# Peptides against a protein of PDB entry 5JXT: the designs that were tried, part 272

Target 1, 319 residues: chain A of PDB entry 5JXT
Amino acid sequence: SLLPKKEINVYIGMSEMQVKWYQKILEKDIDAVNGAGGKRESKTRLLNIVMQLRKCCNHPYLFEGAEPGPPYTTDEHLIYNAGKMVVLDKLLKRIQKQGSRVLIFSQMSRLLDILEDYCVFRGYKYCRIDGSTAHEDRIAAIDEYNKPGSDKFIFLLTTRAGGLGINLTTADIVILYDSDWNPQADLQAMDRAHRIGQTKQVVVYRFVTDNAIEEKVLERAAQKLRLDQLVIQQGRAQVAAKAAANKDELLSMIQHGAEKVFQTKGAFGTMAEKGSQLDDDDIDAILQAGETRTKELNARYEKLGIDDLQKFTSESAYE

## One batch from the design tools (peptide; made by RFdiffusion4, then SolubleMPNN)

Design b2_p29_4_s4 (from b2_p29_4 with D1M M8I E13K E17K N21K)
Fold by OpenDDE base, seed 1:
Structure b2_p29_4_s4 (fold): chain B 319 residues (1-319), chain A 29 residues (1-29)
Amino acid sequence: as target 1 above (319 residues)
Amino acid sequence: MIDIEEVIEEAYKEAEKKGYKIIFNPPLP
């Protein structure tokens, strides 16, 4: 029988470089961040800010001129300049030692480019598929990954490309490097490994940048997932309106953690304390803390009714 | 009320001192 998947949110502090870039993104649009535009603020402008902040949470090298150079060389800076990469680097080493194989999902094909450079730099053998990958090349990559005795450790996927009915049950670990606004897209990605034919316990690690917009993306995704579940259970299909974030919701998401980001000199959390020098015990502590916060997050939404979930609670902007 | 603008300007100045150039790419489509 297929074992239930274990899902753990991994809350990761920003690197110093990420904090500085996050600050600068907020600065550039400070009038919008402060809500000075009010009703006049463009939803498109807010969505653009959200997207830049999400890029920053993923990797600062997604911005032009962020990469150190010339010369442009792949080095340890690719890892230590992004909190998620520091955790990923340690986690992948552990996963490999355990004889597990891993799917890494992202919303951003350009992040997969960085992850390819990382895989080459660390000597990890990988497969890749994204939205641009030809159908034949997708089949070939899947077959190469799934073949008995495959030397491919990592499969890099865009979440949407990975969602398309593929079987990757030869992997038992799933890393969501970022989250989709649609929790169903992430579930569909997990279901590539968590499917009939899986023989191992599937573990899903969802990376979430702590004290940043990604917490609000996650909360919104959890709210939507719970709402979708309740709507299905109650037969209230009308409530499943595409809850595209309104302007006030987007603004609240942008403002989340902004004050603390501005006050911070250097990196966040464990990244401030140890940076790239995280050991195996630090990773265990991060995973344990993440498991606790994941349970708390789920417990919060499990108690909410449809009417409560339809209200975007801004409460967490000021705690 | 923390003047977010002042804190931001200070963070910007520190980032510039460290030689970080910010180029905002257009939003990914």
Scores: peptide ipSAE 0.000, ipTM 0.269, DockQ to the pose 0.024; fails the geometry check
Fold by OpenDDE base, seed 5:
Structure b2_p29_4_s4 (fold): chain B 319 residues (1-319), chain A 29 residues (1-29)
Amino acid sequence: as target 1 above (319 residues)
Amino acid sequence: MIDIEEVIEEAYKEAEKKGYKIIFNPPLP
């Protein structure tokens, strides 16, 4: 029988470089961040800020001129300049030692390019599929990964490309490096490993940059998902799917953690304390804290009815 | 955060049982 998935949110502090770039993004559009544009501020401008902040949460090298060089060489800086990479690097070592195989999903094909460089740098054998991958190459990559005795440890996928009905039950670990605005896209990604033919406990690690926009992206995704579930359960299909985030919601998301980011000199949280020198105990602490916060947020949303979730998505715009 | 996966799998299973096509709100553009 297929075991239930275990999902753990992994809350990760920004590196010093991420904090610096996050500050720079906010400063560039400070009038919009402060709401000074009011009703005149375009939704497009706010969406652009959100997109840049999400890039920053993933990796600062997604920005032109962020990578140190010349020479442009893949080195430890690829890891320590992104909190998610620091945690990923330690987690992958553990996963490999356990004899597990891992799917890594991202919304950003350019982040997969960074992850390819990382895989090469660490000597991890991998497959890749994104939106640009030809159909024949997708089949070949899947077959290579799923082959009995495959030496491919990692499969790199864009969440949407992974959504194509692929069976990857030869992996038992899923890492969501980032989250989709649509929680179903992430589920469809998880369902690549969690399908008929899976023989192991599937564990999903969802990376979330702490004290940043990604917390609000994830909260919104969780709220939407719980609402969609309750609507399905109650047969109230008439609950109008809440429109795409309004300007005030986007502004609130952009403002989340911004003050602390401006006040911070250097890295955040565990990244400030240990930086790239995270040990196995630090990873265990991060995973345990993540599991606790995951349970707490679950318990918060499980208690909410449809009416409460509809209100909460309005009230969280006023706090 | 909800065991979003368990809760979603249950919701998907319930939606499938009910013949509902889960239409997600489009991602933010």
Scores: peptide ipSAE 0.006, ipTM 0.320, DockQ to the pose 0.014; fails the geometry check
Fold by OpenDDE base, seed 2:
Structure b2_p29_4_s4 (fold): chain B 319 residues (1-319), chain A 29 residues (1-29)
Amino acid sequence: as target 1 above (319 residues)
Amino acid sequence: MIDIEEVIEEAYKEAEKKGYKIIFNPPLP
């Protein structure tokens, strides 16, 4: 029998560079962030702000002109300028040392480009699949990764490309570098490693930028997943509710943590205490804190019934 | 290149089709 997956949310602070870029994104659209546009603010504009904030949470080099140079060189700045990269760098070293192999998922193919540069810089052997990868090249990459005695440590995947029925049970660690708005896409990504033929305990690390928009993306995904589970359990297939974030929901997501981000000088949260100098004990503390917060988050939603979730979905439409 | 905007819009559309509203800050029971 397969061991159940362990999922741990890893809450990560922004680097100083991420805080500066997050501030700039909010400042550029400050009228929209303050709700001054009201009902006139386009849903498209709010979605664009959400997208830029999510890019910032992933890596500041996703923005044009953010990379330091000339000269443009891959160096330690690729790691320390993104909180997720600092944690990833330490976590991958641990994962490799324990003889595990890892799938890294992102929504962003451009983030996979940064992760390729990182893999080359650290000397990690990897495979890559994204939405543009040809069918034959996908097969070749999967076969190269899954072969007995493969020296490929990392598989880089876009969440969508990883969703296409592939078996990667030769990996036991899954990193969700970012989250899909559809929790089913992330589950499908996890199920690439957690499938028939897996012999190890699958551990999923979900990276979440603390005190930022990604916490609200996570909350939304958890709510949706709970509602899906309850609908399935109760056989109430007819509660096809209305899942798009409305404008007020998007605005609330954008506003979440914005005040603290504006007040912050330098790095934020976990990155403010030790920055890039995280040791193994710091990673253990981050993972333990993440496990606790994950249990608390799940326990919050497990207590909610369909009627509660429906009421809250109605009340949050009137606030 | 996956258009992340298209991905988000599709995830929103799929979410709309499946009918989940975001519940911000569900009160503790």
Scores: peptide ipSAE 0.009, ipTM 0.321, DockQ to the pose 0.014; fails the geometry check
Fold by OpenDDE base, seed 4:
Structure b2_p29_4_s4 (fold): chain B 319 residues (1-319), chain A 29 residues (1-29)
Amino acid sequence: as target 1 above (319 residues)
Amino acid sequence: MIDIEEVIEEAYKEAEKKGYKIIFNPPLP
C-alpha cells in the first residue's frame, strides 16, 4: 500500500541580499504598492511586481547585475545570498546521508540554472528537465534517474515538466522550491514520486519565504485547493472558478510583509541570527516550526465552507 | 473493484464539460 505523503511547509527568512532587493523592487513601484495609482493602476503592472518579488524570494541572482563579479565564479555566495539555498544546502546533506533521493521543483527554469551551478559546486549528481528539454532527452533523463543503482541524487524539474505524467518513484523526497498559483500543478509534481511503485514514505518540503509575498501565494493556493475539494464533494462545480487574482488581491499580496521588509536591516529570522552557519538543530527547529504552521494553515481551511472561502478573499485584504 | 483511474477521468471530463479544471485526487484506498 502507498503510504500517505507528508507535506511540510518550510518557512524561510530572506537573506540580507534578498531584503535589499525586495526593498528595491517595492521602492521602484512605491506608488503602486501604496495604492496611490487607484483604479488607474494596471493589473499588468501589479502582476509584474508580484513576479519580481517571487524572483527575489527564489534567488537574487535572477536579476541582472546581482551576481558578484567579475570573475563570475560559483562560490558559497550562491548559497548564503538566498535563504532557500541555505536551507536547501543543509537539507540535501541530511537527505543524502539518509540514502534518500530527491526531486526539486521550481516554476522558474532560470532558477534551475542556479541549482545546476549549485549541484556542480557541491558535487551532486543530477538530472534536469524543463520546458525546453526535447522529448527524447526527457526520456533519457528519466531513464538515467530511474535506472537501478543510479548515482543521480537530484532531479531538477520545472513544475510544468513534472506535470507530464512521468514516473519518478525512485525518489522519496520532493522539494517544492517555489509554489504554483495553481495548487494542482504542485500536487501533480508530488504525484511523480507519490505514485504506485513507491516503496518509501514520501516527504514533501514546500519552501515558503517568510514575511513575504510567497505566504500569500501559498494561502491563495490553499484556499483554491480547499474550494476545489468542497466543490467536488458537494457537486457544486459552478462555484469553484475563482478567477485570476483581481487588482485589490494582488495589491494586498504585494503589501504583505512590505512594512517589516522596510524596517528590517539585514536578514530575517534564523537567517539574521545564523546566516550560512545553520546547523542540524537549526534545521530541525525550522522543520518543527514549519510543521506547526502547516497544521494551523490546514486547520484554518478545513473549517471553511464554500461561501466562507468565497468571502475570505475579501476579508484577508483587510487583516 | 472501482477503477479509481476511470472515476478520476470521468470526474475530469465532467469538470471540463462545465469549464472547470478540477484535479480530482481521490483518497487512496
Scores: peptide ipSAE 0.000, ipTM 0.285, DockQ to the pose 0.011

Design b2_p29_5_s1 (from b2_p29_5, 12 letters changed)
Fold by OpenDDE base, seed 4:
Structure b2_p29_5_s1 (fold): chain B 319 residues (1-319), chain A 29 residues (1-29)
Amino acid sequence: as target 1 above (319 residues)
Amino acid sequence: MMEELQKQLEKFWKNIEDISLEEMEEFFR
């Protein structure tokens, strides 16, 4: 029988470079961040800030002029300048050593480009599929990855392209490098490995930048998933309409951790203490802390009814 | 206002692949 998947949120600090770029994004639109625009603050302006903050959480080289050069050469800087890459680099060594194979999902094709450069730099053999990949090339990549004795360790996928009903049960580890706003897209991505034909315990690692916008994205996704479950159970379609992001919710999401980021000199969280020099014990501590926080998050939302979720969307507008 | 939202959603589309404009609009409504 298929074993239940294990899902773990991995809470990761920002590098010094990410903190600097996160500060610059907030400072550029400080009036919007402080709510000084009041009722006139455009949803569009807030969404642009959210987008830039999410890019920063993924990798600072997603910004023009952030990559050190010329010469533009792939080196250890590709790893240590992004907290998620530092954790990924250590986690992939462990995954490989245990004889597992891994799917890595992202929302951003430009992040997959960075991950390709990383794979080449580390000598990891990989496949890639994104939204631009031709149908024939998708089939070829899937077949190459799934073949008996495949030397392809990593499959790089955009979340939605990887969600298209494909079978990747030859992988047992899933890394969500970022999260979709629709939790169903992430579930569909996980189901590429967690399907009939899987012989191993599937483990899903969801990367979440700690004390940043991504925690609020995760909370919102969990709220939506719980609401969808309750709507299905109660047969009441009318409840789904209140879960739309209002301006006040977007503002609260942007403000989350902003003060801490402004006060921080250098790297944030676990990255401030050890930087890129994480050992195996540090990774175990991060994974254990993540497992605990994941259980707490799930336990919080499992007890909520429809009326409670409707209050959370309204009360987060008054704090 | 809707046209400016649409232009921003198009910019999101360039950064977040494989999410339909409709799904983005539904999420951001």
Scores: peptide ipSAE 0.032, ipTM 0.443, DockQ to the pose 0.038; fails the geometry check
Fold by OpenDDE base, seed 3:
Structure b2_p29_5_s1 (fold): chain B 319 residues (1-319), chain A 29 residues (1-29)
Amino acid sequence: as target 1 above (319 residues)
Amino acid sequence: MMEELQKQLEKFWKNIEDISLEEMEEFFR
């Protein structure tokens, strides 16, 4: 029988470099961030800010001139300048020691480029599929990863490209490096490993930048997922359409953690305390804290009815 | 509306994948 997947949100602090870039993004459009533009600020402008903030949460080298160089050489800076990379680097060592194999999903193909450089730097053998990968090359990559005795440890995928019904049950660990606004896209990604033919307990680690926009993305995704479940159960298809973030919700999401980011001169959370020197105990503490917060998050939404979720603006999650 | 927003986001993501590094630098200057 297929074991239920275990999902753990991994709440990760930003590096000092990420905080600096996050501040710059907010400062550039400060009038939009403060709602000073009133009715004139387009939803598109807010979505732009959201996207830049999500890039920052993933890796600061997604911005031009952020990578130190010349010379542009892959070094430890690729890891320590992104909180998610610091956690990933430790987690992958543990996963490998356990004899597990891992799928890493991202929304951003350019982040997969960074992860390729990282894999080469660490000597991890990998496969890659994104939106640009030809159909034949996708088949070849899947076959190479799934072959008996494959030396490929990591499969790098864009979440959408991974959604294509592929079977990757030769992996038992899934890392969602970022989250989709549609929780169904992430579920479809997890289902690449969590499918008929899986013999191991599938564990899903969802990376979430703490006290940043990604936490609000996660909350919104959880709200939507619960709403979708209730709509399916009640046969009320019309309710799903109200789960679209309005302008005020997007503004609240952008503002979330902004004050804390502006007040912080350095790294956040465990990154502030330990920097790049996380040990195995620090990872266990992060995973345990994440498991607790994941249970609390789920328990909060499981109690909500349709009428509660219809009133739930991103602001009401903190009252 | 969600499909439209998702299409707008997809169109937006496509449009921003096409924003050159140079245009981002000019915009952050």
Scores: peptide ipSAE 0.021, ipTM 0.420, DockQ to the pose 0.035; fails the geometry check
Fold by OpenDDE base, seed 5:
Parts: sequence; C-alpha cells; structure tokens
Structure b2_p29_5_s1 (fold): chain B 319 residues (1-319), chain A 29 residues (1-29)
Amino acid sequence: as target 1 above (319 residues)
Amino acid sequence: MMEELQKQLEKFWKNIEDISLEEMEEFFR
C-alpha cells in the first residue's frame, strides 16, 4: 500500500541581501504598496510587485546586478545570499546521507539555472526538465533518472513540467522551492513521487519565506484547497470561481511583513541568528517548528466552512 | 477570474521568463 505523504512547511528567513532587495522593490512602488495614491492602482501593477517579491524570496540573483562580480564565479555566495539555499544545502546533505533521492520543483526556470550552478558547485549529479525541454529530451532525462542504479541524485523541474503525468517514484523526497498560486499544481508535482510504484515514505518539504509575501501565497493556496474540498463535498461548483484575489487582498499580501522588512537592518529569523552557519541542530529546529506550524495551519482551515472562507475573503477586502 | 488570473499569472510568468535582462535592468535601476 502507498504510504500517505508527509508534508512539512519549512519557514525560512531572508538573507541580508534578500532584505535589501525586498526593501528596494517595495520602495520603488511605495505608493502602490501603501494604496495611498487615490487612483485605483491597477491590479497589474500590484501583480508585478507580487512577482518581484516572490523572485526576491527565491533568490536575489534573479535580479540583474545582484550577483557579485566580476569575476562572475559560482561560490559560497550563491548559497548564503538566499535563505532557501542555506536550508537547501544542509537538507540535501542529510537527504543524500539517508540514501534518498530528491525532486526539486520551482515555478521559475531561472531559479533552476541557479540550482544547476549550485549542483555543479556541490558536485551533485542531476537531471533537469522545464517548459522549454523537448519531449524526447524529457523522456531521456526521466529514463536516466529512473534507471536502476542511477547516479542522478537530484531532479530539477519546473512545477508545470512536473504536471505532465511523469512518473518519478524513484525519488522519495520532494522539495517545493516555491509554491504555486494553484495548490493543485503543487499536489500534481508531489504526485510525481507519490504514485503507484513508490516503495518509500514520500516526504514533501515546502519552502516558505517567513514574514513575507510567500506566507500569504501559502495561506491563499490553503484557502483555495479547502474551498475546493468543500465544493467537492457539497456539490456546489459555483463557490470555487469566486476565490480570485481582489485588489485589496493583493495589497494586504504585499503589505504583509513590509513594516518588519523596513525596520530590519540585516537578515531575518534563522538567518539573523546564525547566518549561513546553520548546523544540523538548527535544521532540526527549523523542521520541527515547520511541522508544528504546518499542523496549526491545517487545523485552522480544516474547521472552516464555505461561509467562513467566504467571509475571510470579504473581510480582508474591507480592512 | 482565478483561472483567468492564474492564466494571466502563468502567461505573465511565461512573459517574465521572457522578460529580457534589459527590461529587468530598467525596473531595478
């Protein structure tokens, strides 16, 4: 029998560099961020800010001129300048020691480029597929990864490319480096490893930048997933269609943690205390805290009915 | 609207994967 997936949200602080870039993004469009401009800021403008903030949460080198150079050489700076990379680097060492194999999903192909550079730098053997990968090359990469006795440790995937019905049951660990706005896309990604033919306990680590926009993306994804479940249970297809973020919800998402980001000089959370020098005990503490917060998050949404979720989407629109 | 926003975000994300380094430079300059 297939074991249930274990899902753990891993809440990660920003590096000093990420905080600086997050501040710059907010400052560049502060009028939109504050909603103060009297002119209804276009939903498009807010979505652009949301996207830049999500890039920042993933890696600051997604921005031009962020990478230190010349010379532009991959070094430890690739890791310590992104909170998620610091945690990833420690987690991958643990996963490898356990004899596990890992799928890493992202929404961003450019983040996979950074992860390729990281894999090369650490000497991890990997496969990659994204939206641009030819069909034949996808098959070849999957076959190479799934081959008995494959030396490929990591599979790098865009969440979309992972959605294509691929079987990757030769991996037992899934890392969602970022989250999709549609929780079903993330579930489909997890189901690449968690499928018929899996013999191990699948563990899913979802990376979430703490006190930033990604936490609100996660909350919204959880709300949508709960609504989808309730719609299936109640047979009311009409409720799922209304959950589009309004302008005020997008504004609230952008503003979430912004004050803390502006008040902080330097790194956040776990990154502020130890920086890049996380030890195994720090990783265990992060994972334990993440498991607790994940249970609390799920317990909050499991108790909510359709009417409660509709109120949450409406009250966040009037404050 | 959410499917449309998701499609717009997906299209936007595809379009931003296609946003040239030059357009990002203008945005962060």
Scores: peptide ipSAE 0.034, ipTM 0.427, DockQ to the pose 0.036; fails the geometry check
Fold by OpenDDE base, seed 1:
Structure b2_p29_5_s1 (fold): chain B 319 residues (1-319), chain A 29 residues (1-29)
Amino acid sequence: as target 1 above (319 residues)
Amino acid sequence: MMEELQKQLEKFWKNIEDISLEEMEEFFR
């Protein structure tokens, strides 16, 4: 029988470089925010800010001129300049040691490029598929990963490419490097490993940059998921359509953690305490803290009704 | 700095229409 999947949010601090870039994004967009642009342009500008902040949470090298050089060489800087990479690097060693295989999902194909460089640098054998991967090449990559005795440890996927009904039950670990705005897309990604034919306990690690926009993305995704569940239970299809993010909600998302980012000199969170020098005990502590916060988050939303969620979308704009 | 950013964002925000979650999903695809 298929075991229930375990889902753990892994809350990760930003590196010093990420904090600097996050501050720079917020400061630069102050002027853009003051721009007398039309309502539609303003919406697009906010969404662009959100996009840049999400890029920063993933990896600072997603920005032009962020990579150190010349020479432009892959080195330990690829890891220590992104909090998620520091945690990933330690976690992958543990996953490999336990004889597991891992799917890594991202929304950003350009982040998969960084993860390829990382895999090469660490000597991890991998497969990749994204939205640009031809159908034939996708089949070949899946078959290569799933073959008996495959030496491919990692499968790199965009969340959307992974959503296409593929079977990857030869992996038992799923890492969501970032989250989709639609929690159903992430669930569909998890279901590539958590499917009929899986023989192991599937564990899902969701990376979340702590005290940053990604935490609000996660909260909104959890709200939507709860709303979708309630709509299905109550037969009220019209309620799901009204979960529009209002302008105040996007502002709250942008502002979330911004004060802490502006006050921070250098790295913060787990990155402030240990920097890139995490050990196995530090990873265990991060995972345990994440498991606790995940349970608390779930318990918060499980108690909410449709009317509460409709109010919460309005009140979270005023807090 | 944060207070000024917040005021500016609030002012900016008042001028923005509600963005549906679907529009967000589409923009970030």
Scores: peptide ipSAE 0.117, ipTM 0.686, DockQ to the pose 0.179; fails the geometry check

